# Designs tried in a protein design run: peptides against a protein of PDB entry 6DSZ. Part 137

Target 1, 361 residues: chain A of PDB entry 6DSZ
Amino acid sequence: NYVVTAQKPTAVNGCVTGHFTSAEDLNLLIAKNTRLEIYVVTAEGLRPVKEVGMYGKIAVMELFRPKGESKDLLFILTAKYNACILEYKQSGESIDIITRAHGNVQDRIGRPSETGIIGIIDPECRMIGLRLYDGLFKVIPLDRDNKELKAFNIRLEELHVIDVKFLYGCQAPTICFVYQDPQGRHVKTYEVSLREKEFNKGPWKQENVEAEASMVIAVPEPFGGAIIIGQESITYHNGDKYLAIAPPIIKQSTIVCHNRVDPNGSRYLLGDMEGRLFMLLLEKEEQMDGTVTLKDLRVELLGETSIAECLTYLDNGVVFVGSRLGDSQLVKLNVDSNEQGSYVVAMETFTNLGPIVDMCV

## One batch from the design tools (peptide; made by RFdiffusion4, then SolubleMPNN)

Design b2_p16_7_s3 (from b2_p16_7, 10 letters changed)
Fold by OpenDDE base, seed 2:
Structure b2_p16_7_s3 (fold): chain B 361 residues (1-361), chain A 16 residues (1-16)
Amino acid sequence: as target 1 above (361 residues)
Amino acid sequence: MVDLSKLKNEVDQIFK
């Protein structure tokens, strides 16, 4: 009887940071297939707090803080469409992960999207949005007293959504998405009506974006709007202002992940398929009326890391590089470059043992 | 030159 000790998964498929264990703690949450690892970020590094087994592969993992909550809650969606909202609760030495709400959001009818599951949360915590199937946008209203996650579908005319986010600073929940049709890729916005369970016309659209536009970044106030990342270009649009850059440095490899550094959306980390780490900077212009507008976009190469599946800025220039294909890393961003021109220094490396080959014997 | 000195967010309490 060879007890094949099932090796714990080491490949990272998602990471988020926030205040999950307490209002004061900065946490790093790492998804490794069916396993959730919870760390506290300390001056000495990552302190492990809890590991949680999920009833399926984690497909979506997002922290959010509803009004009246002292700390962040965790939304998880599995690849089998099991949704839950989790709360961390510590009572002395006892640590519990409490399920605040759960539900299965699978539809009986629908074609699963080829680009996989997308889950997003409204910045004002009014709803969760899910792109699970082509031609459908699923909405989970967020209600504090609801232990059962209920969802409804809104039909999307756009069948091939590439990426979608909720925008900031909108009176009604508003999505911004990149989609593909026979004419190319486009950006569109919709307002989501919870009452009528339908889409209303959004504030803006941008037809015929770059053919390889693949990511939407929702920009918080004061800028608002969205950043669209392509293969060759980075564009900003907020309905009133449009700005595009095409820095040659990003053309060499496809940007595959991003993470916001500043709460005000002034800086973002970008990772590409070759493990290059970039900083995207939004330059501010203060108007005479005190309004802040986007003056320019700039991209700077910071250095090289493992190929990131996900990036998370922690604190004091420390970044977690979650890798599926290579070793995950903690890296330090420095003000001054080294002799090789890199601003990135590896602090810690987490060995990736590769995919668990279930040898069906 | 990337002014990474501005990377200090209000959250920069941990690695101080």
Scores: peptide ipSAE 0.006, ipTM 0.451, DockQ to the pose 0.071; fails the geometry check
Fold by OpenDDE base, seed 5:
Structure b2_p16_7_s3 (fold): chain B 361 residues (1-361), chain A 16 residues (1-16)
Amino acid sequence: as target 1 above (361 residues)
Amino acid sequence: MVDLSKLKNEVDQIFK
């Protein structure tokens, strides 16, 4: 009896930071195919708390805090369209992961999008949005008492959505998305009406963005709006202000992931396909009336890491670099550069043993 | 033992 010790997956396909175990604890959650690893971030490093097996590959993993919740809940969507909302409960030494709600959100009709599954949560926790199929936007209303996740579809006229996010500071849930048509790539916004189950016109649009615009970052207040990342340019738009930069340094390799550092959206980590780590800075100008406006965008090269599939800023300049192709890392950002001009120091490396061939025997 | 608490303050100063 060869006990093939099934090697646990080591390739990281998602990571998120928040307060899942308690309101006070800072957690790192890591998705490795069908496995969810939960850590507490401590001054001494990452402390493992729980590992959870999922009934499918994790496609979406997002933390959110509904009104009245003391800590974050976890939304997971699998590649087989099983959705759940998970809660962490600890009673003494007993740790339980509780399913608050679940459902299957698969449609009988629709073309699965070539760019894969996108899942987003409204910052005000009014709904979850899913781009699963071309020409459809699925909405899961968030209700405190609903144990069954019910979803409905809204038709999108834009068939080729590249990326989509919910915007901050909107009276109604508002999505911002990059889409492609025969004329190029564009940015558009829609308000989502839960009541009418339809889209309303959003606050702004930007036609003819960079041809390789691939990512949308929703920017929190006070700035609001969105950042659009392309191959050659980074643009900001909030309906009133437009700003674009084209730093030559980002042209060398495609930016593939991002993570917000500051709660106010002043800084973002960017990772490219060469493993370069950047800081995107939103320079603010304080007006005499106390309003904060965006003055400029700046990109700084921090250093080199493993090729990031996902990035998450933890605390104290520590960043988790989740890698699918290489070893995941904990890295420290330093104020002073080393002799090579790098601000990045590897603290810990997590060996990636490669793709788990799930030989279901 | 890397004190994760010290890292936040140092990085915040460089890029502000």
Scores: peptide ipSAE 0.018, ipTM 0.599, DockQ to the pose 0.610; fails the geometry check
Fold by OpenDDE base, seed 1:
Structure b2_p16_7_s3 (fold): chain B 361 residues (1-361), chain A 16 residues (1-16)
Amino acid sequence: as target 1 above (361 residues)
Amino acid sequence: MVDLSKLKNEVDQIFK
């Protein structure tokens, strides 16, 4: 009996950082197709804690902390539309991943979106939003007592959503999204009413953004609002303030991923299709009334890494570069540049053996 | 120049 040890997937398709194993532990969670790897970030490096097999390819992986929870919960959505909320539970040496809630959120009717599955969580943990099909926004209300994930759809007039996020600091859950119509790409906001199961008018919109606007970043307070990333421009809008930059350096290659470094949204890592790593900086201006406003946006080239599918800042200047096409890396950001002008040094490299073609027999 | 010194967490000080 040749136990064909099925080669474990090595290509990374998602990564997140948070406090999943405990309130005190810093974790790195890595999605590799159907596999979830859980690490504790330590002074000595990444300590593996648990590996979990999922019943499908992980399409969405997000950490969130409902009010009253001491640690983060994990939302996973698979490519087959199986949703679950997972909790880490340790009892002595016994480690269990508990499913708090699960459900299938597939619709019988709908065109799967060409840009794939988007899953987002309201910062106040009121709901999960899913863009699965064109013209539909699926809502999963977050209720602690519900073991069955129930969802409903809200019709979107905008058929071609490019990216969507929940905004911070909104009285009602509010989405911000880039969409395309025959006139170009635009940004719009909607409030989501759980009670009425409908959209209300959001606080702001911006018509005719850059034609290649592809990503929305929700910015935490005190800034609030969103960053829109295009091919040639990066823009900030919060309803009151608009600011745009067009640094020539980002035009050379498409930015494909981002990760927030600071909890207050002052800095973001950006990765492009050539493996260049950037820092996006939000410069603050303190007003006389104590309010903080955005003064300027700045982009700085840090160095080069593997082509990132996902990025996550860990701590102490260490970044995990999750790569689908190349080797994943732990990299160190240094205050001083090396002889080549790079602020990035590879600490560890994880060999990618390529896509395991699961021959569906 | 990016001030990367602000990236350091004094509490955890991981990967030194």
Scores: peptide ipSAE 0.026, ipTM 0.533, DockQ to the pose 0.114; fails the geometry check
Fold by OpenDDE base, seed 3:
Structure b2_p16_7_s3 (fold): chain B 361 residues (1-361), chain A 16 residues (1-16)
Amino acid sequence: as target 1 above (361 residues)
Amino acid sequence: MVDLSKLKNEVDQIFK
């Protein structure tokens, strides 16, 4: 009996930070193909709490906190379109991952999008949005009493969505997305009506953005709006304020991931295909009426890491660099640069053994 | 230069 000890996956395809195990604990959750690893962030480093096998490759992993919940819930969507909402429950030494809700959100008809699965959650936890298929936006209403995740589709006129997010501070759930048509790439917003199951006109649009605009970052209040990241430019728009920068340093390699550092959206980590780590800074201007507006955008090179598939700021300048192509890392951001001009110091490295070839015996 | 000392958020207690 050859017990083929199936090697655990080491390539990271997603990571999130939040309060999943308790309201007080800071957690790092790491997706490695079909495996979910749960850590508590401590002064001594990452303490492993639980590993969970999922019935499929994790395609979406997002923490969210519905109104009245004391801690974050976890939304997972697999590559086979199995959706679940998970809760961490500990009773003494017994640790359970409870499925609060589940469902399969696969459509019988639809062209899977070439840019893959996108899953987003409304900041006010009214719905989950899914871009699974071209020309469709799937909505999962969030209802506390519903153990079955039910979804409906809204038709998108824009067939080639590149990225999509829910905006903050909107009376109705509002998506902002980059899409491509024959004229180029554009940004558009839609309000999502749960009642009518349709899109309404959103607050703003931006036609003819950079041709390689690839990512949308929803910016929290007080700024609101969105950041659009391209190959050559970074733009901000909130309907009233537009600002664009084209820092030469970002042209060298494509930015592929981002993570918000500050809850107010003042700083973001950016990672590119060469493993360069950047800080994007939103400079605020306080108006005479007490409103806060965006004054400027700035990008700073922090240093080099493994090529990030995902980034998440933990605390005290510590960042987890989740890598698919290389070793994942815990890195420390320092105020002062080292002799090489880097603000990044590797604290811990997690060896990536490469893709687990499913030996289908 | 980014003042990374300001990276400390309200959750700052973990790495003290």
Scores: peptide ipSAE 0.024, ipTM 0.571, DockQ to the pose 0.081

Design b2_p16_7_s4 (from b2_p16_7, 11 letters changed)
Fold by OpenDDE base, seed 5:
Formats: structure tokens, C-alpha cells, sequence
Structure b2_p16_7_s4 (fold): chain B 361 residues (1-361), chain A 16 residues (1-16)
């Protein structure tokens, strides 16, 4: 009887931070294939709370807080299109992860997108958006009393969406996306009407962005708008203001992940394919009327980490570097550089044993 | 010089 001790997955394919266990606790949630690990971030480090097995590979993992909720809920979508909304409940020493809602969002007709599954949540928690298939945008309305996740599709004229986000500060849910056509890559916005189940014209568009534009970052108020990250350039657009930078340092390796540091969107961590960690800074200009506008964008090299699949800022300069190809890390960002000019110090390393070949015996 | 002086969120005591 060979007890093949099924090694737990160690490769990280997603991470998110928020307040899942309570309103006061800061949590780190880590997706490792079919497993969800929940930690509490403490002064002493990461405290494990719960591990949850999912019925499929986690493709989307996002925390969100609907109006009236005291803590964050967790949206998960699996690679087999099983969707759920999870809630953490603790009663004394008993810990339960409850399913608030669930559903299968697979379509019978559609070409799965080559760039994979994208799942996004409206910042005002009006809906979940899913790019699962080319030429379709799936909407899951968020209703407090609905235990069944129902979805509908809106047709996208743009067949090749590269990335998509919901924008902040919009009266109606508004998506911003990078798409490719025969003329190149472009950015477009659409308002999503739940009532009419259709797209309306969005507030702005930007045609002919960088050919390798690959990521959209939605920027919260007061700036609003979006950041578009390419191979050679980083651009900002909010409908009124356009700003672009082309720092030579980012050209060396493709930026593959990002995470917002400040709630107001003043700073973002960027990770590239070489494991370099950058800070993207939005420099403010305060107008005489009290309005805040973007003055400039700046990129600073912080140091080197494992190649990040995902990044999440925790607190006190601590960042979790989730790695699929290498060891995941907790790193500390320092104000002062070391002798090598790095602002990054590894605090803890989590060994990646490689892909679990799920030998379903 | 990277301004990392404001890297504290609401929980100042984490990893101190």
C-alpha cells in the first residue's frame, strides 16, 4: 500500500488581501490550484486559519464588500466555470466557510479566450463581469438575497480582449478594456446596463495604444481613470487627461502583475518576468479649488524577488510575492537601500515543490 | 530616492 502522500500544491496562481475573517483582521488569501489558503496577517507574521479545497482549479479570486456587509465576501470562479460567493463565519472556536451563492456560468456556445478567464467586480458591487469567451461579456448581477448566481451575456464587438477592469467613480458600471484588432491595440470603455442587458457608450476611448499593451489598472478616486501597461510604456487616461511615460528600465522585461499599495491609488507595485519589483507612483497636483489631478507618473526599481504570478501589499511595507515558477516570498520594503541599491529584503520564503501532477489514481 | 515613508496602512504594528 504505497500511501502516496499527495503533496499539497505549492505553486501560487493567485493571491488577494482584505478583511475576510472579520472587519478588523487583515487576511492574505492564496490560491494554489484547487486549494485556498486563508491567513491572518499579524505582527508576528502569517497565521494560518483555514484551508479550503475547491472542486476545480481556481481561475478567479476576488474580495468584495457589498453595501451592508461588515466584512469582505470572496468570489471564486473555477476553470470549469463553477462560481461561488463565500463568507467566513466564526462561532466561538468553530470556523465555517459558507456558500452565500453559487452557479455554473459555462456557455454551451462560445470560443474560450486564448488569454484565459478574466473576472472582475464592480467597485460599487453592482455586478461581476466575466470574459470567458471571445465576443462575449458575461454579467452576474449581485443581489443580496439570491443564492443562485444567474448570468447573462452581452455581445462584444471586440473579439480579442487582452484585459478588462471596472472603472471607479462611475454612475453606471463601466468597463475599460484593451483589445486587439488588425489595426493594433486599443482601449475602449463601455457602460453596462443591467436593465437593458446591453452596453452603452463609455466615457472615453484611446485608439492605437502601444502594440504590446497588456494590462489595465483601474485607478480609484480622486484620480479615476485607468493605467495601461505595455512593454515600453505606461499610460494614464481618465477621459480628460492623458499622460504617458516610457522609462527604459521597463523595456528590459515584461511587466506581468500589479497591485495597488495605497487605497487612493497613488502607488502600485509592478512585477516583471525577471522578478524585478517596481513602484509606480502617481504624482499629485493639488489645484486651488481642492481638486487633485495627476501631475506625472514615475517608475522606481525597488529590487528583485521571485518571479511574481501575483503581488499583494499587506501592511507596514510587507509584500507577499506569489510565485508559480519559483518560491513565494514575504518581502519587506525599506526606505533606505542596501549596499546593492535594493529596497527589498526577503523575510520569509515558501518553497515551491513544482506542479502537483494530480495523478488521479 | 523612493519615498516609502507612507507604506503603513491602518494596522501599524504588523511585522514589527
Amino acid sequence: as target 1 above (361 residues)
Amino acid sequence: MVDLSKLKNDIDLIFK
Scores: peptide ipSAE 0.024, ipTM 0.657, DockQ to the pose 0.101; fails the geometry check
Fold by OpenDDE base, seed 1:
Structure b2_p16_7_s4 (fold): chain B 361 residues (1-361), chain A 16 residues (1-16)
Amino acid sequence: as target 1 above (361 residues)
Amino acid sequence: MVDLSKLKNDIDLIFK
């Protein structure tokens, strides 16, 4: 009986950085199809801690920290709509990944969205939002005492949602989303009422954004608001301030992923379909009253990497580039450019052996 | 010029 050791998946479809193993540890979590890899980021490099097999392809992977938790919890949603909240527990040398809550969030009725599964978490950890089907927004209330993840749907009038995020600094959970209708693409906000299980009018909207607007980035305080990434433009809106830039350099290839570098949202990494890595900078203006406003947006080309499916900043200028199509990389961002004008140096490369055709035997 | 100076000031100085 040749136990054909099924080749472990090497293509990365998600990555996240946070404090999962402890409050003090910096972790890198990597999703490779059905496999979750957990690393501790150390001065010597990535130390593997645990590998976890999931009961399906990981579609959503997000860290979050409810009020009163000392470390982050992990939300996972699979492509088969199995949801779980995981906790890392260590007792001496014994390591356990504990399921705090689980549930299946599949609907009997609904058209799966063409743009795939979107999962988001409210920054204040009041709820999880899921865009699984056209015309529906699924809400999972976050309750510490509930081991069963229960969800309800709110009807969306907007049938073609492109991307959606929860905003920061809102009294009620508030989503911001890009959607398409016959008139073009637009940005809208809704407040989510858990009590009434309905949408209320959000703080702002922007009609007729760029035709290829594809991503929403929620910006933390003090700026607040959102960044909308298009093919040709990057725009900021927070209800009071609107600012748009159209740097020619981003027209060459579509931006496909992003990651926040600074906790205050002053810098973001952007990756495009050609493997170019950019820094998006939010320039601050301090007002006389001590309020911080956005002065300008700037995009800078850092260099080239593997084509990123996901990006995550670690520490000390080190970035993990998760790639589905190519080799994943650890790269170093330098203050000074090399002879080729690049600020990016590859530190480590992880060979991608190609798509594991899950032969469903 | 890309201001990456803040990236070097990260607390853990990882991968030095």
Scores: peptide ipSAE 0.021, ipTM 0.636, DockQ to the pose 0.094
Fold by OpenDDE base, seed 2:
Structure b2_p16_7_s4 (fold): chain B 361 residues (1-361), chain A 16 residues (1-16)
Amino acid sequence: as target 1 above (361 residues)
Amino acid sequence: MVDLSKLKNDIDLIFK
């Protein structure tokens, strides 16, 4: 009886950065199938703190900080629709991951979306939104005292949602999403009413965006609004201002992931299917009244990495490249390019041994 | 030229 010690998964399917272990610590959290790895980012590199086994494949992993919390909480949704909110607690040498809340958010009726599970959190921590099934948007109200995650569904007229985010700076929780209908792809916004459990008309919409528009990035204040990424174009819209660019360099390969670098949303990392790493820059224009508006969008090629499933900026130009198809990496962004014109230098590589094929013999 | 100068100044905590 060869007990094949099941090799730990090495393929990364998600990563997030925040302050999970303490208010002061910068953490990198990595999802590897059913495993969550927690690191502290230090001057010496990544220090492992804890590894946690989850009861299912991690489908969503997001950090958020409700009012009154000193550090970030972690929302996890598994592929089997088990939701939990986790807290890191250290008491001396004892490290515990505490479940603050949990629940199963599976519906008995519904068609699972072909594009998979999407989970998003309102920037003001009013709710969690889930796109699990076609034609439904699930809402989990965030309440401090609720140990049981309860959800309700709002019907979406748009059956084929490609991507969805909560917008920043909205009086009511507001989603922005790309959807497809027989006429093409479009962008729409809805306000989410917790009280009435319905959608209200959002502040703006954009019909007939690029046919391959696939990603929504919510932009923080002062800019607000959203960035829509397609195959050939990058578009900004905030209801008042519209700006689009079509840099030829992004047409070569599909952008598949992004990460915000600056808290104010001035820069984003973009990764494509060929492992190219880009910087998207939002150029500011200060108006005479002190308002900040978007002047222009710019994309710059930084270099090449492993094909990113997820990206996260850490600190001091260090980026974690989480890869499912290749080796994950820590890379350094440099001000000066090397002889090949690359601004990216690999610092550390994490070997990906490939998918654990559970050979059910 | 990628202006990474702001990145170095604001987040100097880890790779000092």
Scores: peptide ipSAE 0.022, ipTM 0.640, DockQ to the pose 0.095; fails the geometry check
Fold by OpenDDE base, seed 3:
Structure b2_p16_7_s4 (fold): chain B 361 residues (1-361), chain A 16 residues (1-16)
Amino acid sequence: as target 1 above (361 residues)
Amino acid sequence: MVDLSKLKNDIDLIFK
């Protein structure tokens, strides 16, 4: 009897924070290959509540709260294109992860995109968008009564999408994406019509952005719009306001992940390939008419961590650094720097044992 | 400089 003690995966490939176990609980959810770990964030630290095995590598993991739900639901897409919406239920000591909906969203024909799977959720929970294949945008309408996730494709003229997000504050679901063509990289928006199953012209576009523009951040109201992160520049655009900065400090290493700190989108954590942790700040200007506009962008170096695959702000200056290449960390952000000039202090380290080679026996 | 003292969400006193 070879008890193959299957070593649990330790490399983190995704993390999210929200209210999944209850409306009141703050949760940290961690994706480690095929495993989902669920924690409650407490004053004493991370309390493990459940570990779930998934039928495939987790490629997308997003929390969302449809209208009428008291707590967040979890959308998961696996690398084999199995999609599900999960709900946490607890009855006494019994903990159940319930599948509210599921479906396979694989297409028979399509070229898998080189930048991998992108999954996004409309902030108003009207749909899920998936960039799985070049030249296609897959839409999963969110319907409360539907246990089967049905999807349709919209043809995308832009074949090389780098990143895509849904924008906030749009009457219709609106995507913003960075794409590459022979002339360079550009930003474009499309409205998504569920009724007509087509794209309509979006509110704005920005041609000829930085050549290495790699990430889109959708900014909540009151600012709205999007942040575009490149190798050398960070830009903001909302259709009316355009602002760009080129802080020399970000040129040293590629920013690879981000996480929103404030619900209003005034601050974001940024992580680069060298394990540097930054804060991106959106400075507001209040206009005479009471409108809030972006005055300026600022980037500050906070310190160094493990190389982040994903970042998530928890609370009270505590950040989870999910690492694929190194040890994951809980870090504390401090107001005052230490003797080395760092605002980051490691609180806990989670050893990464490296890639589990699935010995397919 | 970022005022990190304001980095608080709904849960007070986490990791005191």
Scores: peptide ipSAE 0.023, ipTM 0.615, DockQ to the pose 0.103; fails the geometry check

